# Ledger of designs, part 202: peptides against a protein of PDB entry 3ZOQ

Target 1, 223 residues: chain A of PDB entry 3ZOQ
Amino acid sequence: QLLQDSWWNQLKEEFEKPYYQELREMLKREYAEQTIYPDSRDIFNALHYTSYDDVKVVILGQDPYHGPGQAQGLSFSVKPGVKQPPSLKNIFLELQQDIGCSIPNHGSLVSWAKQGVLLLNTVLTVRRGQANSHKGKGWERLTDRIIDVLSERERPVIFILWGRHAQMKKERIDTSKHFIIESTHPSPFSARNGFFGSRPFSRANAYLEKMGEAPIDWCIKDL

## One batch from the design tools (peptide; made by RFdiffusion4, then SolubleMPNN)

Design b2_p30_3_s1 (from b2_p30_3, 25 letters changed)
Fold by OpenDDE base, seed 5:
Structure b2_p30_3_s1 (fold): chain B 223 residues (1-223), chain A 30 residues (1-30)
Amino acid sequence: as target 1 above (223 residues)
Amino acid sequence: SEEEKKLEEELEKMEKEALEKKKEEELKKL
């Protein structure tokens, strides 16, 4: 899949920068020498499913799942048939408590992405079994630019920032235009300290309605 | 490797489309 046309206009200058060329060469070596996730075709899936103009909500993750068959280029999302990771299970528990959605039998968030939920990791690749192995290699500069161009957009965006890593990006967001929903991370280690009961889904929809936008159908159907 | 080749193909598609769109925009300004 190709990036949506709207993202090219926002990111074309980044691809000409030295840091991106260095990132590109790093990725070539890594995919040649190591098992890297996601599949190379899935790296930019967040931008493929959600155009710049169609972004309504952003959910920031850190880096992809590092287990076989898990990552599909969308933050927190896993491919169908993959066991739901603990953080994703907690996301679905909060979804159920917030707006009454049933817990789906799979972990794919593609239905959110197709509705304008940008499921962006700050780092878009990872080595098998090595969380944060591609941290500080150039992805953060590209994904910071993605946040910046969304912050510069006149039409408001809702940023859902779970945990400290995502919340560090708040400094890049014009809070005079955009809405921020913050809580602790959905991880089992932090979810009970503020993620549960944070009601991010209903709050996001309430902001969308105030803006005259269609709400997100957060409920995920079984496959 | 097969994975390296797939990656290169995806990166080249992205870079090419970005360059083509930049050229189209420059042409529209003229």
Scores: peptide ipSAE 0.373, ipTM 0.770, DockQ to the pose 0.012
Fold by OpenDDE base, seed 1:
Structure b2_p30_3_s1 (fold): chain B 223 residues (1-223), chain A 30 residues (1-30)
Amino acid sequence: as target 1 above (223 residues)
Amino acid sequence: SEEEKKLEEELEKMEKEALEKKKEEELKKL
């Protein structure tokens, strides 16, 4: 069996660094004193569902949803039974217009993650009701390393970069080797300015086919 | 707290897997 290169081989040196130890201690205090999202068992779900070697596509988010029961450790994704947030609704509208998928009755993107879509937030935790509350605490350094090791990988990756925050990571990506799909953010405030009609799903699959890889089944079935 | 304990278990799992991989690589270099 080809030893699937795991995230551990790529990230082992990060866990020994002072910034990660400081992040760890911060998280311990936050989860003890505050309501933090996602559930602690879900923090690394993006890495659990999609191994380093299995990554075909990366979709970058900022930080987790900060409402009760929403976040599940995957960018833009919500747990089953949770109302779809506005940005996620727009993602599904673009998916329908791009490749004809039906709008699912839930917001879970786990089926994408299991196919090699790394649904990575740049910050992996948040306080209840306080967007960006864990910004600048060390997560960005770890997630930058995740981007770096993917950029260094010989096998090409497709990066989907919605909005300015995700697009700032382009400087870390070897664009001679990897493919970039950029548009405005799916947020209601920006979606009409370039996200709608950007066709990221069909474009990603076209690159996968060109590389001789299996395309992603982006269509999400109802639960 | 219960949440702190669950967090510690998740962090330790990630850190342990990384440490084990580091040890395996060090042993292969000997």
Scores: peptide ipSAE 0.339, ipTM 0.746, DockQ to the pose 0.012
Fold by OpenDDE base, seed 3:
Structure b2_p30_3_s1 (fold): chain B 223 residues (1-223), chain A 30 residues (1-30)
Amino acid sequence: as target 1 above (223 residues)
Amino acid sequence: SEEEKKLEEELEKMEKEALEKKKEEELKKL
């Protein structure tokens, strides 16, 4: 599946830049010599499922899950049949307490992506068993550009920023035009310090309604 | 490798589409 036409118009200049060419050559070596996640076909799934014009909400992650069969190219999401990671379990607990959704029997967030929730990691690849192994290799510059072009968009966006890493991107967001929802990270180490009770899902829908847009159906059906 | 080839094909598609969109915009400015 190709990037949506709307993303080509926003990102075309990045592909000619030296940093992207260096990233490209790095990725070729890594996929040839190492086990890299996600599958190469899934690297850009966030952009495949959610066009530039269709983005309503952005949820930022760091890098993909580094275990076999986990990463789906969407932040926090796991492929069907994969055990829900601790942070994702806490996301679903907050979802249940916030708006009354049942806990789904899987961890796929594709239904959110299809409704205009951009599930973007700042780094889009990782080596098997090695968290942050592709940090500082060029992905952050491309994903910063994705944030920038969304910030420049006339139609408002809602940014959900969980934890310090995501919150560092706030400086790139025009807060006079866009809405920001901030809390601690859903990780078991931080969730009790502000993530639980932050009600990001109902707050996001309240902003969408204020803008005259359809709310997100955050409830995920069982498979 | 098989994985390198799949990645190269995906990157080439992205680069080609981006270049085509850039050319279309440059032509509209003339």
Scores: peptide ipSAE 0.386, ipTM 0.793, DockQ to the pose 0.012
Fold by OpenDDE base, seed 4:
Structure b2_p30_3_s1 (fold): chain B 223 residues (1-223), chain A 30 residues (1-30)
Amino acid sequence: as target 1 above (223 residues)
Amino acid sequence: SEEEKKLEEELEKMEKEALEKKKEEELKKL
């Protein structure tokens, strides 16, 4: 049995570094003094749902949704019962056009995470109503390490990089081993400029099939 | 606060799991 390399084996050294200790102390203050999202138990959900070895696809987000009950520790994903944000609606529209999936009645991407889609934000926490409020506080260094250890992995990964922020991480990815799918961001401000018609889901599955891996079932069932 | 306590518990859990695995690896190298 291949010892499943957990994220802990890959990240253990980061937790001992001063930047992480500073991040930790910052988070304690923030969660004590302000409303922070996601729930503290959900911060690392991307790593909990998708082990290091199980990663097939990475979808990078920036930071969590900053509205009540939205963020669930997965990029672009919202908890069941939450109205789908505009970017997520566009993701589902592209999913429908790309591979014929129905638009689900909820916004949870947990089914993707459980299949090996790492739904990683580069910043894992946010203040209520304040987008990017935890930018530059240490999360980017940890999430850069997550990208680095995936790039170092022998087994290929597919990185889906929507928009400039995600695409800036391409420099950390060994493109000789790993596959990149790039387009404009699914945001209403950019989706018509290249996200729509980019067919990231079928393209990801085509790479998985070429590698002899099971494709992702991207279709999300209604709850 | 209750949120601070929950955060501390989550952080400690992660840090502990990482530390335990590090110790296990160090022991295997002896």
Scores: peptide ipSAE 0.397, ipTM 0.772, DockQ to the pose 0.012

Design b2_p30_3_s2 (from b2_p30_3, 26 letters changed)
Fold by OpenDDE base, seed 3:
Structure b2_p30_3_s2 (fold): chain B 223 residues (1-223), chain A 30 residues (1-30)
Amino acid sequence: as target 1 above (223 residues)
Amino acid sequence: MEKEEEIEKELKEMEEEARKRLEEEEEEEE
């Protein structure tokens, strides 16, 4: 699938680099020999739903869900009809407590993506049942570049950085221009240590309003 | 039912792995 022109302009040089060619060849083998998630057409869904210019908020994830039918190329998001993962359930609990949204009957965050929430994983593919199986294969270099070009953008971005893996990317973000919302990860193991009550949704909207931008409608409708 | 159980198992495993990473990262900074 062709990337939107805005992302292509920012990333075209990366796609010509040897590391990305090697990554692509690796992925061709992986998809041919194993079950890889998400579907190859969905790898860049975060960039497809949210153009470079339309990015208002970034939410960083690590890598895709590795179960059947789960991953849809968006961090934390699952396809409709898929049981909400524990971290996503906690995200919705915080959303309810923060701004009063009802917990949706599905886990698709596509409505956020369409509003300018870049739901980016640092690694964009995974083998079935093997978390982080594609770590260190070249995705991180591309996704670092995505963060870099957003950091270089004059129009401010809000980065929501849940947990340490995401927070490690803070060094790439020009905090003189961009806003960062940090907390512990929404995982059941860390959520009580700071994620709950962090109010990332209202805080993000407060920054957007301060910037003169339309807030995100974080409330997700049932399907 | 079996597919749902398998998915739930995989999700739990993923969350446990995520926890371990967070815990490991927390221990490295202390």
Scores: peptide ipSAE 0.020, ipTM 0.518, DockQ to the pose 0.120; fails the geometry check
Fold by OpenDDE base, seed 4:
Structure b2_p30_3_s2 (fold): chain B 223 residues (1-223), chain A 30 residues (1-30)
Amino acid sequence: as target 1 above (223 residues)
Amino acid sequence: MEKEEEIEKELKEMEEEARKRLEEEEEEEE
């Protein structure tokens, strides 16, 4: 599936660069020889659900979930029917405490993506059972460019940066025109150190309202 | 085989679109 026109205009030059051609050839081999996640058609789902122009909020993840049926090309999100991972459970706990949303019976964040929440991982593929297995293969260069073109956009964006890895991208963001919401990661290892009580959802909506934009409906309906 | 064919198709479609758009922009600048 082709990327939306607004993303193509921003990223077309990247796809012709040698690093991306090498990444492509690597991915062909990896998908042929191993079980790779997400499904190949789902790699760019973050860009498919949220156009460049429609981005209101960015939530950065590291790499896809590496278990069967989990990854759907959206950071922190899992396909319906998949058990919610610990970090996602903590996201929903914070959502409940922040703005009173019920915890959904599924882990799909597609409703956020459709409202302009870019759920971007910095690495877009992973080998089954091998977290960070595709780190340093070229994805970071492309996803850095995605952050750069969003930073260059005149219309402000809200970046939600959970944990150190996401926060390292702050140097690429023009903080004179874009908003940053930072906390510890929602992981069980870090959530109690600042993620819980950080209220990223209400804070994001407060920035959107200040900009004259419609807030995100963060509450996820049961399926 | 099916996954390789799927990723090959998707990546090829992306590259072909990128190339066409670059060609269109080059033609608009001439």
Scores: peptide ipSAE 0.029, ipTM 0.473, DockQ to the pose 0.012; fails the geometry check
Fold by OpenDDE base, seed 1:
Structure b2_p30_3_s2 (fold): chain B 223 residues (1-223), chain A 30 residues (1-30)
Amino acid sequence: as target 1 above (223 residues)
Amino acid sequence: MEKEEEIEKELKEMEEEARKRLEEEEEEEE
């Protein structure tokens, strides 16, 4: 699936750079020699589901889930039929408390992506069972560029930055144009320290309404 | 467009190889 024309126009120069060629060669070896997640077709799903122009909200993750069948190229999201990871469960708990959504029977956030929620990991691949195994291999440079081109966009974006890793990207965001929602990470280790009660969903929608944009329907239907 | 198509073709090939490995690993875990 071709990247949306809007993303291609923003990122085409990155794909020609040496770092990306090295990353690509690394990925070829990794996928050939090891089990890598997500599926190679799903690596850019965040960009496939949400065009550059359609981005309303960005939710930053670190890297994909490293278990079988989990990752689908969207931050925090899991394929239907996959048990909801602890962080995702906490996201849905906050969603319920924030805006009254029911907890869905699956963990797919594709419905958010289709509405303009860019579910971007900073690293887009991982080895099976090895969290952060592809850290520092070039993905961060590409995903930094994604943040940069969104920051440069005239139409405002809402950045939801959960935890320190995501919040480190704040320096790349023009806060004169864009809105930032920050809290602790939804992880069980940090959620009680500020994620719960942060109400990111209602706050994001309040900003969208202020901008004259349609709010996100955050409620996820059962499958 | 041409470079994107090349990237997509290569990623597709990588996925097909990765899928075969997943099937082999699932068969070994059963």
Scores: peptide ipSAE 0.012, ipTM 0.375, DockQ to the pose 0.018
Fold by OpenDDE base, seed 5:
Formats: sequence, C-alpha cells, structure tokens
Structure b2_p30_3_s2 (fold): chain B 223 residues (1-223), chain A 30 residues (1-30)
Amino acid sequence: as target 1 above (223 residues)
Amino acid sequence: MEKEEEIEKELKEMEEEARKRLEEEEEEEE
C-alpha cells in the first residue's frame, strides 16, 4: 500500500537516509528468513488509513502483536476474528465506562483510523513470538520523525500517551500547540493504577470540540 | 526470495508512486 502524498512530503527525506536503507535491507532478510508480523503490506497501515493532514488524535503503541493473524499495522488493533488481547479488552472497558459504548465483538480499530486517529507503534514489525525483536533497528528514528512533523504542524493534534514508553515521546511534542492525555498503560499490570477512569475518549473529543473539529465516534460496531 | 522480492516490490512501488505524484505536483505548480 502506498503512503498518502501528505505523509510522503513529510517523510521522503527519511527514506533516503542510510538508517532507513539499512532497516529496509534488514526487513527483507527478516521477512524471507523468519515469520514477521504484520504482513509486509500492512506495515504502514497507520499512515495509509490516516493522512498527515487528517490526523486528529495519535495513540502510541510499542510494537505489533507477535501472534499469528493478530497484527494489522495499527497500534492495539487486531484483525477481525482474533481474540481481543488483554490490553485491548481494557481499552474497551474504559471506552464503555467513559462514553457508554458497547464492547465490540471484534478488536479492529480501523474505524478510529479512518476518522483521523493515528494508531502508531514506535516499532512497526516484530518476529513471531519475540516481542521487541525489531527494537533499535531504525523504526524508532522514523516514528520519532512522524511525531516531530506532527508536532511541527500548525493545526493542533491530541496525543494519547499510555504508559512510560509512550510518555517518553512527550519531549518531542510542542505542548504550546498540541494536547496530551496521559495515563498508565491499559495492560492488566497497570490499568488499575490510573488507566481506568482516565476517560481519554471523552477528553479527546472535548479538545476536538474546543478546536472547532468534529469529535471522533469512538463506538465500534459489531461485525 | 519471493517474500524479499515482494517487500522490495511494495517498498519500490510506494517510492515510485510517491515520485510520480511529486512530478505531477511540480508540473501543476509550473
């Protein structure tokens, strides 16, 4: 799938840099020799579903799910028919408590992405069964640039930063222009320590309304 | 080999279409 023109204009210089060429060569070898997730066609799905100009909200993840059929190139999201991971279940529990949405019968967040929610992982690939196996291979430099170009944008963005890994990116965000929603991570290990009751969905919509933008319909329909 | 070629093809197609669109945008601005 092609990057939208708006992302290409922001990222074209990164693709010419040695680090990205090295990353590309690494990915070719990894996909040939190993089972890598997501599918190669799905790596940039976050940028495909949400153009640079259409970004309203950013939700940062770490790396893709490393189980069969799970990852679809969107942070926290799983393909239809896949059992919802524990963190995603907690996201839907908070969504229900925050704004009254029903818990969907699937885990696809594509409807959010299509509305301007950039579901970005900081690392865009992973080896099967090996969480963070592609950490420090070049993805973080590209995804840092994605955050930087969004921070440089005049039109405000809302960054939802769940947990310490995402919150480390706060230093790259111009808080004079952009809004940040922070809490603990939705993981079962941290959700009770501040994620539950953080109301990120209603808070994001309140900022969008203040900016004169259409709110996100966070409620996900059953398939 | 087929998977490497597929990823390379997908990345090249992304790069080539982006280049074509830049050329089209430059032609529309002239």
Scores: peptide ipSAE 0.024, ipTM 0.430, DockQ to the pose 0.011; fails the geometry check

Design b2_p30_3_s4 (from b2_p30_3, 27 letters changed)
Fold by OpenDDE base, seed 1:
Structure b2_p30_3_s4 (fold): chain B 223 residues (1-223), chain A 30 residues (1-30)
Amino acid sequence: as target 1 above (223 residues)
Amino acid sequence: SEKEKEIEKELEELEKEAKKLAEKLEELLE
């Protein structure tokens, strides 16, 4: 384990910085006084499921779902038994059209995370019913560092950037080493303007094959 | 509160792991 490239080794300096300490104190207050998502134990699920060394693909989200029982600590993912949000439904529609996967009866993307797909939101917490309520509180600095250390990694990474918010992070990525897949957001508002037909899953696997790595099994089995 | 304790515990575990790894790496480099 010590010789493995881990998030904790990569991020140790961030935990010592004042901004992170302030974020930490804010989170303690918010979880004590408000209904915050995801569950406190799920905040870092993206890092728990996908180690620094295991990252093959990154999919960036903005912030967690803000409805009861939805957020799972993974971008776009919802807990089993939760109705699939519109954006996630569109992701599965594109998955079906791209590589022929059946639409699963749940919305959990944990199987992707376990294969090296880092499902990272730029902001990792949210108040119930208040989208972006934890924007500008320190998460963006930490998640920017996550992107930076991946960009600095010698072994290439594939970044899937849906929509303008995610695409703003492209400036932090060394495109001489890493691959970028860009399209409009899977939201119903924008999906028909470029997301559908973008084939991010087959394209990601094509890059992995060129790198001599195993492709991702994007198909999700029913529970 | 219970929620405050839960988040504190989660954050402490992450920070502790990072610190332990850093210390071990320093020992190996000595």
Scores: peptide ipSAE 0.140, ipTM 0.703, DockQ to the pose 0.012
Fold by OpenDDE base, seed 4:
Structure b2_p30_3_s4 (fold): chain B 223 residues (1-223), chain A 30 residues (1-30)
Amino acid sequence: as target 1 above (223 residues)
Amino acid sequence: SEKEKEIEKELEELEKEAKKLAEKLEELLE
């Protein structure tokens, strides 16, 4: 009987490494002593919603939103009922201009994740009000491995790399097999310098179609 | 603390699943 690949099988070796054990202990302390986002059960939501085999597109983020109730373990995504952050608003503006989707009344990107869009932050936790507070604590090594195992996958993946931070991961991606969509970051500080008009959604779907795969329904319905 | 228990439980479940799947795969390859 054929066993399909899973994230947990792919990452087993990482879980056994000292750096991950240290990260694990750090997380236990941080969640006990500080307000940490996202909720502990949501840390690996990107992997829960999108299996290793189901990944079609990857969108890399930096670290979770650090405000209350915002982060849900998916890059750029916020829980329903939460005000859309500026970068997310710009993502939806580009989505509208690119393929005509309406601006949703919420900021949850779960529908993308369920279709094979891996919404991965390079750092998966953050202290309340302290952006990048968990940078350099071990997450980057694990998420680098996630990128590596995707790069090693035979079936092609589309990587959407917004901004310099995400683009730094390009060196880990086998561009002979996988596709890269690059632009400036959707942040208000950079969106007008290349993100707007980059049409990442239609371009991603064009690649999927060329690969003989179903396109992503990027349009998000209101809740 | 409750928060510590929650994170511990989450991490343990993920790690256990990884271990179980790996063991099953190894058994099939033997």
Scores: peptide ipSAE 0.130, ipTM 0.696, DockQ to the pose 0.012
Fold by OpenDDE base, seed 3:
Structure b2_p30_3_s4 (fold): chain B 223 residues (1-223), chain A 30 residues (1-30)
Amino acid sequence: as target 1 above (223 residues)
Amino acid sequence: SEKEKEIEKELEELEKEAKKLAEKLEELLE
């Protein structure tokens, strides 16, 4: 599937750069020789579901889940029928406490993406069973550019930055135009140290309302 | 390999579309 036209205009220069060509060749070899997640057709799902102009909120992740059938090309999201990972469970717990949503019977965040929530990992591929195996291979430069072009956009964006890795990207965001929501990571190792009670969903909607935009319906229906 | 061809096809489609849009924009600015 083709990316939305708006993303092409923003990223066309990156595709011509040597680093991206090297990344491209690496991906060809990796997918041919190894089990790589997500499926090749799902790598850019975040950009497929949410156009450049339609982005309202950004939620940054690190890299895809590395277990079979998990990664959906969206940060923190898992395909229907897949057990919810611990971090995702905590996200739904905070969602329930924040705005009263029920815990869904699946882990797909596609409904958020369709409403303008860009669910972007900084690294978009991973080897099976090997977390961060594609770190430093070129994805970070492309995803940094995605953050940069959103920061340069006149229409404000809300960035939700969970944990230190995501928060390191704050220096790329023009806080005179855009809004930042920061807390500890939803991981079981850090959630009790600030993620729980941070109320990122209601806070995001409050910013959207101030901007005169429709709020996100964060509640996810059962399948 | 089949997987290599799939990745190649996906990336080629992305690059071609970006080029076409760039050309259209240049024409509008002339």
Scores: peptide ipSAE 0.051, ipTM 0.631, DockQ to the pose 0.012
Fold by OpenDDE base, seed 5:
Structure b2_p30_3_s4 (fold): chain B 223 residues (1-223), chain A 30 residues (1-30)
Amino acid sequence: as target 1 above (223 residues)
Amino acid sequence: SEKEKEIEKELEELEKEAKKLAEKLEELLE
């Protein structure tokens, strides 16, 4: 059986580096002493749902939701049964206006991930009620490497970069090979300043079609 | 603690899988 190119082959060298070992020890302590999100089994869900070879689109987030039961290891996504956060509501509003999808009754983006949308946060864990509490602890080096290995990939990738934080990663992306879709963040504080009307979903599919790849079915079914 | 053991186990499993898959891939590319 032929093995497809895996994240694990791309990241094996990172696991041996001191920063990752320090991150690992930090995580052990944090999960033991604090309530950390997401569940430990869900930390790498973005990589589990979307293999290195299967990545078509990347959507970058900052860090996981820090409320109970929200984070599921995918950027912007929340577990079924959880109230949709304001930014996610705006994402679905834009989705409706862009390509006519109905607003789903849940906030799970797993269906996107399974189709090749890498829903990656730059920081993969957070303390309960403390946004950015795990910033600068090593995750950014690992996720930068994820961006780098995708940028180095010969087969093109589409990067959707909402807001300044995500857009700062643009310097790591080879724009001669890869496509970038940029707008303001879907947050209520910024969505009216460029996110609404940016049509990232139809634009992403247009690039995929141009590349001869199957488009993403962005519409999410109710549960 | 139980939580510490849980996260340790999860990380070890992922790292072990990574090593195994990397080795298999290298063998296929030779």
Scores: peptide ipSAE 0.106, ipTM 0.676, DockQ to the pose 0.012

